# Peptides against a protein of PDB entry 6PSE: the designs that were tried, part 110

Target 1, 78 residues: chain A of PDB entry 6PSE
Amino acid sequence: PSEEEEYARLVMEAQPEWLRAEVKRLSHELAETTREKIQAAEYGLAVLEEKHQLKLQFEELEVDYEAIRSEMEQLKEA

## One batch from the design tools (peptide; made by RFdiffusion4, then SolubleMPNN)

Design b2_p23_6_s2 (from b2_p23_6, 10 letters changed)
Fold by OpenDDE base, seed 1:
Structure b2_p23_6_s2 (fold): chain B 78 residues (1-78), chain C 78 residues (1-78), chain A 23 residues (1-23)
Amino acid sequence: as target 1 above (78 residues)
Amino acid sequence: as target 1 above (78 residues)
Amino acid sequence: SLPSDEEIEAFFRKILEEARARE
């Protein structure tokens, strides 16, 4: 039997006291996992924002670089 | 009473059939939340890597830009 | 203040390592 099948059997055969304890355990784990999920999402969004700002700066620098490159090319051809 | 206190009372007074259903519900929600947490972490790592690569490209462009800027400045002063 | 990129990376890696340990 799989672990899932064994667990399902345990739940089906369990006494009310065990079931109440299991509800409490699962509620606690769910709360912790939810907090971690939220934190992961917040960090991910922060990194995305930083990447976006860096991208804007990079694109601005590319424009400035091409402007100087073009001016330099024109001066060298003259 | 808070929602938490009301829920705690419900669990304490619940019949085995309700408790088994609640274990199943919480197990399902925990599994889903865990998958979402993992996905958030995978996505976050990908964004971090993208930001790192962009930063390297930006720093390379800054070096090239400063080289051309300096050459241009020297030509204009001569 | 936000954690450093290294701290954020460590946080994500920990989540993934814990997931692998449960499989």
Scores: peptide ipSAE 0.632, ipTM 0.879, DockQ to the pose 0.979
Fold by OpenDDE base, seed 5:
Structure b2_p23_6_s2 (fold): chain B 78 residues (1-78), chain C 78 residues (1-78), chain A 23 residues (1-23)
Amino acid sequence: as target 1 above (78 residues)
Amino acid sequence: as target 1 above (78 residues)
Amino acid sequence: SLPSDEEIEAFFRKILEEARARE
């Protein structure tokens, strides 16, 4: 049987004291996992915003660079 | 009493059938939240890498821009 | 304040390492 089937059987055959302990364990793990998920989402959003700002700065610099490059090329070809 | 205290009392007074259903519910929510947490971490790492590559490209462009700007300034001052 | 990129990276890597340890 799969681990899932074995766990399902354990839950089915368990005494109330074990089941209460398992509810407590799962509740704790769920709370921790939820906090980590939220934190991961917050960090991910912050990095996305920083990347977006960097992209805007890069695009502005590209425009300035191409302007100077084009001017320099025109001067060299004259 | 807090919602947590009320829930704790509910778990303490619950029958095995309710406890088994609660274990199943919590296991499902934990599995879903875990998958979402993993996905958030994978996505976050990808965005960090993209930001890092963009920063390197930006720094390379800054070097090229300053080189052309300096050359152009020297030509204009001569 | 927001953690450094290195701290954020470490946080994400820890999540993935913990996930692999459970598999």
Scores: peptide ipSAE 0.632, ipTM 0.879, DockQ to the pose 0.971
Fold by OpenDDE base, seed 2:
Structure b2_p23_6_s2 (fold): chain B 78 residues (1-78), chain C 78 residues (1-78), chain A 23 residues (1-23)
Amino acid sequence: as target 1 above (78 residues)
Amino acid sequence: as target 1 above (78 residues)
Amino acid sequence: SLPSDEEIEAFFRKILEEARARE
């Protein structure tokens, strides 16, 4: 039997005291996991914003670089 | 009474059938939240790597830009 | 203040390591 099937049997055959303890355990784990999920999402968004700002700076520098490169090339051809 | 206190009372007074259903509900929510947490972490790491690569490209372009700018300035001063 | 990139990376890696340990 899979661990999932064994767990399902345990839940079906469990006494109320065990079930109450399991509800408490699962509620606690769910709360912790939810907090971690939210924190992960917040960090992910922060990194995305930083990447976006860096991309804008990079694109601006590319424009400036190409302008100077073009000007230099024109001076070298003259 | 807080919602937490009311929930705690419900769990304490609940029949086994309700408790089994609640274990099933919480187990399902925990599994879903765990998957979402993992996905958030995976995406976060990917964005961090992308930001790192972009930063390296930006730094390389800055070096190239300053080299051309300096050469151009020298040509203008002559 | 936001954590450093290294701290954020460590946080994400910890989540993934914990997930693998349960599997």
Scores: peptide ipSAE 0.632, ipTM 0.879, DockQ to the pose 0.979
Fold by OpenDDE base, seed 3:
Structure b2_p23_6_s2 (fold): chain B 78 residues (1-78), chain C 78 residues (1-78), chain A 23 residues (1-23)
Amino acid sequence: as target 1 above (78 residues)
Amino acid sequence: as target 1 above (78 residues)
Amino acid sequence: SLPSDEEIEAFFRKILEEARARE
């Protein structure tokens, strides 16, 4: 039998005490997994913000670079 | 009573049929939350890689900008 | 304070490694 089928059989044949313990276990794992999911989302947002700030700085530098490049080109052509 | 205390009482007084249903519910929520956690991690790694590539491009542009700025400064001083 | 990029990367990689270990 698959592990899933064996687990299903355990749940079906289990006494109330085992079922209560399993509810407690699953509740704990769910809370922990939820905390990790939230933390992952927070880190992801922080990295997105840093990337956005870097993009703005890059675009500003591109403008400055093109200005100097254009001035240099004009000086070479004169 | 707090929602937590009420839930604890429900678990303590529940019949096996309710407990089995609760195990099934919690197992489903845990599976979904785990999937969402994994997706958040995959997305976060992708954003980190994008930020890293952008940083490399920014550093390359800084080098090119400083080269042109230096050349322009030398031409103005001559 | 926000963790470093390396620490954040390690956190995400750990999540994915744990997921692979369950399969």
Scores: peptide ipSAE 0.631, ipTM 0.878, DockQ to the pose 0.979

Design b2_p23_6_s3 (from b2_p23_6, 11 letters changed)
Fold by OpenDDE base, seed 2:
Structure b2_p23_6_s3 (fold): chain B 78 residues (1-78), chain C 78 residues (1-78), chain A 23 residues (1-23)
Amino acid sequence: as target 1 above (78 residues)
Amino acid sequence: as target 1 above (78 residues)
Amino acid sequence: SLPSDEEIRAFFQAILDRERARR
């Protein structure tokens, strides 16, 4: 049997005291996992924002670079 | 009473059928939240890598820009 | 304050490592 099927049987055959303990355990794990998920999302968004700002700076530098490159090309051809 | 205290009372007074259903519900939510947490972590790592690559490209462009700027300054002063 | 990229990377990697260990 799969672990899932075995767990399902355990839950089906469990006494109320075990079930209450399992609810408590699962609630705790869910709360912790949820906190970690939220933290991961917050960090991910922060990194995305930093990447976006860096991209804007990069694009601005590209414009400035092309301007100087073009000016230099003109100076060398004159 | 806090929602947590009320929930604790519900669990304490619940019948086995409700407790089994609650275990099933919590197990499902935990599985989903865990998947989302993993996905967030994987995505976050990918964005960090993209940001790093962009930073390297930016730094390379800065070097090239300063080289052309310096050359142009020399040409204008000659 | 936001952690460093290395700390954030470590956080994400720790999540993945714990899940691999659980599976």
Scores: peptide ipSAE 0.658, ipTM 0.881, DockQ to the pose 0.977
Fold by OpenDDE base, seed 3:
Structure b2_p23_6_s3 (fold): chain B 78 residues (1-78), chain C 78 residues (1-78), chain A 23 residues (1-23)
Amino acid sequence: as target 1 above (78 residues)
Amino acid sequence: as target 1 above (78 residues)
Amino acid sequence: SLPSDEEIRAFFQAILDRERARR
């Protein structure tokens, strides 16, 4: 029997006291897991924003670098 | 009464059939929330790696840019 | 204040490690 089938049997045969305890356990785990999920999403968004700002800075620097490189190349060839 | 207090009363007064249904509901929500949490963590790690690689590229470009800028400045002042 | 990249990495990795241990 799979763990899922065994758990289903436990739930079907359980007394109300066990079922109430299981509701409490699952509610607690759900709350904790939800908090972790939200925190993970917030951190992910923060890192995305930092990456985006860094990308903008990188693109600006590339433009400036190519401008100076081109000017230097022209001076050397003149 | 708070929603938490009302829910607690419902659980205390509930019949076994309602409790079994609630265990099933909570188990399902926990499984879904867990999957979403894992996905958020995997995505977050990927973005961190992308940001790290971009930072390395940016720092390398800064070094190259300053080298050319300095050389150009020396040529103009000579 | 936002945690360091290393702290954020550790947070994500801890989530994944706990899930592997549970399975």
Scores: peptide ipSAE 0.655, ipTM 0.880, DockQ to the pose 0.982
Fold by OpenDDE base, seed 4:
Structure b2_p23_6_s3 (fold): chain B 78 residues (1-78), chain C 78 residues (1-78), chain A 23 residues (1-23)
Amino acid sequence: as target 1 above (78 residues)
Amino acid sequence: as target 1 above (78 residues)
Amino acid sequence: SLPSDEEIRAFFQAILDRERARR
């Protein structure tokens, strides 16, 4: 049987005291995991925003670069 | 009483059938939240790498831009 | 203020490492 099936059987055969303890354990783990997930999402969004700002700066610089390149090319051809 | 205290009382007074159902519910939520947390972490690392690559490209363009700017300035001053 | 990119990277990596260790 899979670990999941074995765990399911354990839950079905468990006494109330074990079940209460398991609820407490799972609740704690869920709370911690949820906090970590939220924090990960917040960091991810922050990095995305920084990346976006950097991309905008890069695109502005590309425009400026092409402008100067074109001007210089024209000067050299004259 | 806090929601946590009320929930704790519910767990203490609950019948085995409710407890088993709650274990199943919490296990499911924990599994989903864990998957989401992992995905968030994987995505976050990917975005960090993309940001890093973009920063490198930006720095290269800055060097090229300054080179052309300087050359053009010299040509105009001559 | 936000943590550094290295700290954020470490945070994400720690999540993945813990999950790999658990599996």
Scores: peptide ipSAE 0.657, ipTM 0.881, DockQ to the pose 0.967
Fold by OpenDDE base, seed 1:
Structure b2_p23_6_s3 (fold): chain B 78 residues (1-78), chain C 78 residues (1-78), chain A 23 residues (1-23)
Amino acid sequence: as target 1 above (78 residues)
Amino acid sequence: as target 1 above (78 residues)
Amino acid sequence: SLPSDEEIRAFFQAILDRERARR
């Protein structure tokens, strides 16, 4: 039997005391997993924002670089 | 009573059929939340790598920009 | 303040490593 089928059987045959303990265990794991998920999402958004700011700075520098390159080219052709 | 205390009381007074249903519900929510947490972590790592590559490109462009700026400054001072 | 990129990377990697160990 799969682990899932074995667990399903355990739940079906379990006494109320075991079921209450399992509800408590699962509630705790869900709360912890939820906190980790939220923290991961917050860090992901922060890194995404930093990447976006860096991209804007990069694009600004590209414009400035092309301006100087073009000016230098004009000076060399004169 | 707090929502937590009310829920705790509900679990303590619940019949086996409700407890089995609650185990199933919590197991499902835990599985979904776990998948979302994994996806958030995978996405976060990808964004970090993209940010790192962009930073390297930015630093390379800064070096090239300063080289042209310095050459231009020397030409204007001559 | 936000953790360093290295600390954030370690956090994400720890999530993935724990899930691999559980499977």
Scores: peptide ipSAE 0.655, ipTM 0.880, DockQ to the pose 0.976

Design b2_p23_6_s4 (from b2_p23_6, 12 letters changed)
Fold by OpenDDE base, seed 1:
Structure b2_p23_6_s4 (fold): chain B 78 residues (1-78), chain C 78 residues (1-78), chain A 23 residues (1-23)
Amino acid sequence: as target 1 above (78 residues)
Amino acid sequence: as target 1 above (78 residues)
Amino acid sequence: SLPSDEEIEAFFRAILEKAAAAA
């Protein structure tokens, strides 16, 4: 039997005291995992914002660069 | 009583059938939340890498821009 | 005060390593 099937059988045959302990354990793990998930999402959003700002700066610099490059090219071709 | 205290009392007084159902519910939520957490982490790492690459490109463009600007300035001052 | 990129990266990697160990 898979570990999942074995666990399912354990739950079915478990005493109330064990079940209560398991509920407590799972509740704790769920709370912790949820906190970590939220934190990960927050960090991800922060990095996205930073990347977005950097992209805007990059695009602005690209425009300026192309302007100077074009001017320089014109001067050299004249 | 807080919702947490009320829930704790419910668990203490619950029948085995309810407890088994609760274990199943919590297990499902934990699995789902865990998957979401992992996905968030993977996504976050991807965004970090993208930001890093963009930063490198930006820094390279800055160097090129300064070179052209300097050359242009020299030409105009001559 | 947001953590550094390195700290954020470490946080994400820790999540993935923990998941891999549990799998």
Scores: peptide ipSAE 0.638, ipTM 0.879, DockQ to the pose 0.975
Fold by OpenDDE base, seed 4:
Structure b2_p23_6_s4 (fold): chain B 78 residues (1-78), chain C 78 residues (1-78), chain A 23 residues (1-23)
Amino acid sequence: as target 1 above (78 residues)
Amino acid sequence: as target 1 above (78 residues)
Amino acid sequence: SLPSDEEIEAFFRAILEKAAAAA
């Protein structure tokens, strides 16, 4: 049987004391996992915002660079 | 009492059938939350890498820009 | 203040490492 099937059997045959302990364990793990998920999402969003700002700066520099490049090219062709 | 205290009391007084259902519910939520957490971390790393690559490109463009700017400045001063 | 990129990366990697160890 799969581990999942074995676990399901354990839950079905378990005494109330074990079940209460398992609820407590799962509740704790869920709380921790939820906190980590939220934190990961927050960090991800922050990095996205930084990337966005960097992209804007990059695009501005590209415009400036192309302006100078174009001017230089015109000077060289003249 | 806090919601946590009320929940704890419910768990203590619950019948095995309720406890088994709660284990099932919590297991499901934990699995989903874990999957979401992992996905968030994977996406976060991807964005970090994208930001890093963008930063490198930006720095390269800055070097190129300053080179052209300097050349142009020298030409204007001559 | 926001953690450094290295700290954020470490956080994400820790999540994935933990997940891999549990799988």
Scores: peptide ipSAE 0.638, ipTM 0.880, DockQ to the pose 0.968
Fold by OpenDDE base, seed 3:
Structure b2_p23_6_s4 (fold): chain B 78 residues (1-78), chain C 78 residues (1-78), chain A 23 residues (1-23)
Amino acid sequence: as target 1 above (78 residues)
Amino acid sequence: as target 1 above (78 residues)
Amino acid sequence: SLPSDEEIEAFFRAILEKAAAAA
């Protein structure tokens, strides 16, 4: 039998005391996993914000660069 | 009583059929939350890589900009 | 304060490594 089938059988044949312990175990793991998920989302958003700010700075520099490049090209053609 | 205390009482007083259903519910939520956590981590790594590439491009443009700015300044001073 | 990019990366990698080990 698969591990999943064996677990399902265990749950079906389990006494109430084991089932209560399993509910407690699963609740704990769910709480921990939820905290990790939230933390991952928060870090992801922070990195996105940093990337966005960097992109704005890059676009501003690109405009300034093209302005100077154009002026330089005009001076060299004269 | 707090919601947590009420839930704890419910688990303690529950019949085996309810407990088995709760194990199934919690297992499902844990599986979903785990998938969401993994997805958040994968997306976070992708954004970090994008930010890194953008930073490299920004630094390259900054070098090019300073080179042209310096050349332009020299031409204007002559 | 926000962790460094290296620390954030390590956090994400740890999540993925844990998931791979449990699979």
Scores: peptide ipSAE 0.638, ipTM 0.879, DockQ to the pose 0.979
Fold by OpenDDE base, seed 5:
Structure b2_p23_6_s4 (fold): chain B 78 residues (1-78), chain C 78 residues (1-78), chain A 23 residues (1-23)
Amino acid sequence: as target 1 above (78 residues)
Amino acid sequence: as target 1 above (78 residues)
Amino acid sequence: SLPSDEEIEAFFRAILEKAAAAA
């Protein structure tokens, strides 16, 4: 039997006291996991924003660079 | 009473059938939330890597830009 | 304030390590 099947059997045969304890355990784990999930999402969004800002700066610099490069190239070719 | 206190009371007074159902519900939610948490972490790491690569590219361009800028400035001042 | 990239990375890695250990 799979662990899942064994656990299912345990739940079926469990006494109320065990079930209450299991509800408490699962509730706690769910709360913690939810907090971690939310935090992960928040961090991910923050990093995305930073990456976006960096990309904008990069693109601006590319424009400036190409302008100077072109000017320099024209001067050398004259 | 807080929702937490009310829920705690519900669990204390619940019949085995309700408790088993609650265990099942919580187990399901925990599994889903765990999956979402993992996905968020994986995504976050990917974005971090992308940002890092972009930063490296930006820094390289800055070096190149400063080189050309300096050369141009020197030519203009001569 | 937002944690450093290294701290964020560590946070994400910890999540994945925990998941891998539980699998």
Scores: peptide ipSAE 0.638, ipTM 0.879, DockQ to the pose 0.978

Design b2_p23_7_s1 (from b2_p23_7, 13 letters changed)
Fold by OpenDDE base, seed 5:
Structure b2_p23_7_s1 (fold): chain B 78 residues (1-78), chain C 78 residues (1-78), chain A 23 residues (1-23)
Amino acid sequence: as target 1 above (78 residues)
Amino acid sequence: as target 1 above (78 residues)
Amino acid sequence: DAARRAAEEALLAEFRAAYEAST
């Protein structure tokens, strides 16, 4: 039997005390996992915002670079 | 009483059938939340990698920009 | 707190959708 089938059997044959403990365990793990999920989302958002700001800076630098490059090229051709 | 206290009371007074159902519910939610957490992490990693690549490109452009800026400044001073 | 959690879950859903669309 799979682990899932074995676990299902345990749950079916378990006494109330074990079941209450399992509810408590699962509730705790769910709460923690939920917190971690939220934190991952918050982190992802922060990184995304940082990437966006970096992109803006990059584009600004590209404009400045092209301006100087163009001026330099004109000087070399003159 | 808080929602947590009320829930705790429900669990304590519940019959085995309810407890088994609750274990099943919590197991399902935990599995889903875990999957979502992993997906969020994977997305965050992808964004982080993109940001890193962008940073490298930005730094390369900065080097090139400073080179041209310096050359231009020298030409203006001569 | 519940409202914040809901907002965060919504954000996660958006991230998930974006990730799935990009892969």
Scores: peptide ipSAE 0.147, ipTM 0.790, DockQ to the pose 0.356
Fold by OpenDDE base, seed 1:
Structure b2_p23_7_s1 (fold): chain B 78 residues (1-78), chain C 78 residues (1-78), chain A 23 residues (1-23)
Amino acid sequence: as target 1 above (78 residues)
Amino acid sequence: as target 1 above (78 residues)
Amino acid sequence: DAARRAAEEALLAEFRAAYEAST
């Protein structure tokens, strides 16, 4: 049997005391995992915003660069 | 009493059938939350990598831009 | 399951470390 099936059997045959302890354990883990998920999402959003701002700056610089490059190219070809 | 205290009392007074159902519920939620956490982390890492690459490109372009700018400035002042 | 948990924690730790280093 898979670990999942074994766990399911354990739960089915468990005494109330064990079940209460398991509820407590799972509740704790769920709370922690939830906090971690939120934290990861917050970090991801922050980085996404930073990347977006950087992209805008990059695109602006590209425009400026191409303008100067074009001017210089024209001067060299004249 | 807080919701937490009320829930704790419920767990303490619950029948085995309810407790088993609660274990199942919590297990399911934990699994889902865990997947979501991992997904968020993976996405964040991907964005970080993208931002890093973009930063390198930006810095390279800045160098190139300043080179051309300097050359142009010299030509204009001569 | 334990291996999966270890992997998820490692990933989160790497992400957090990279974020902190990049900011």
Scores: peptide ipSAE 0.148, ipTM 0.792, DockQ to the pose 0.926
Fold by OpenDDE base, seed 4:
Structure b2_p23_7_s1 (fold): chain B 78 residues (1-78), chain C 78 residues (1-78), chain A 23 residues (1-23)
Amino acid sequence: as target 1 above (78 residues)
Amino acid sequence: as target 1 above (78 residues)
Amino acid sequence: DAARRAAEEALLAEFRAAYEAST
């Protein structure tokens, strides 16, 4: 039998005291997992913002680089 | 009373049938939230990797830019 | 599958630590 099937049997045969404890345990784990999910999402957003700023800087440098490259090319052709 | 206190009272007074249903509900929500947490982490990793690649590209461009800038400066001084 | 989940949890822990340190 799978662990899932064994757990299902345990729940079916469990006494109220065990069931209450299990509700408490699951509620706690759900709360923690929910917080962790939100925190991971917030971190992802922070990194996304950093990436965006870096992209802007990269694009600015790219423009400057192309300007100098073009000037250099013109000077070499003259 | 807070919703948390009301829920706690409900659990304390609940019949086994309700408790089993609640365990099932919480188990389902925990499984879903866990999956979502993992997805959030995977997304964060992807963004982080993208940022890292962009940083490498930026650094390469910066080196190239400084090389051209230096060459241009030398040509202007000659 | 279990190994993957463990790795994902470890990654999440790293993200949590990084986020807390950066804020």
Scores: peptide ipSAE 0.153, ipTM 0.790, DockQ to the pose 0.315
Fold by OpenDDE base, seed 2:
Structure b2_p23_7_s1 (fold): chain B 78 residues (1-78), chain C 78 residues (1-78), chain A 23 residues (1-23)
Amino acid sequence: as target 1 above (78 residues)
Amino acid sequence: as target 1 above (78 residues)
Amino acid sequence: DAARRAAEEALLAEFRAAYEAST
């Protein structure tokens, strides 16, 4: 039998005291996992913002580079 | 009484059938929340990698820009 | 707090959709 089937049998055969303890355990794990999920989302947002700012800096540098490149090319052609 | 206290009382007074259903509900929510947490973490890692590659491109452009800037400055001083 | 949590969950849903589409 799979672990899932074994767990399902355990739940079906369990006494109320065990079931209450399991509800408490699962509630605690759910709360912790939810907190971790939120933290992961916050981190992802922060990284996205950093990447966005870096992209803006890159695009600004590209504009500056093209300006100098164009000026240099004009000087070399003269 | 707080919602948490009311829920705790509900769990203590609940019949085994309700407790089994609650274990099932919490197990399902935990599985879903865990999946979502992992997905958020994986996405955050992917964005981090993209940011890293963008940083490398930015640094390469900085090198090229400084080379042209220096050459241009030398030409203007002559 | 509820509004913040809702916003964070919405963001996570967006991240999930984006990740699934990219893989």
Scores: peptide ipSAE 0.149, ipTM 0.790, DockQ to the pose 0.285

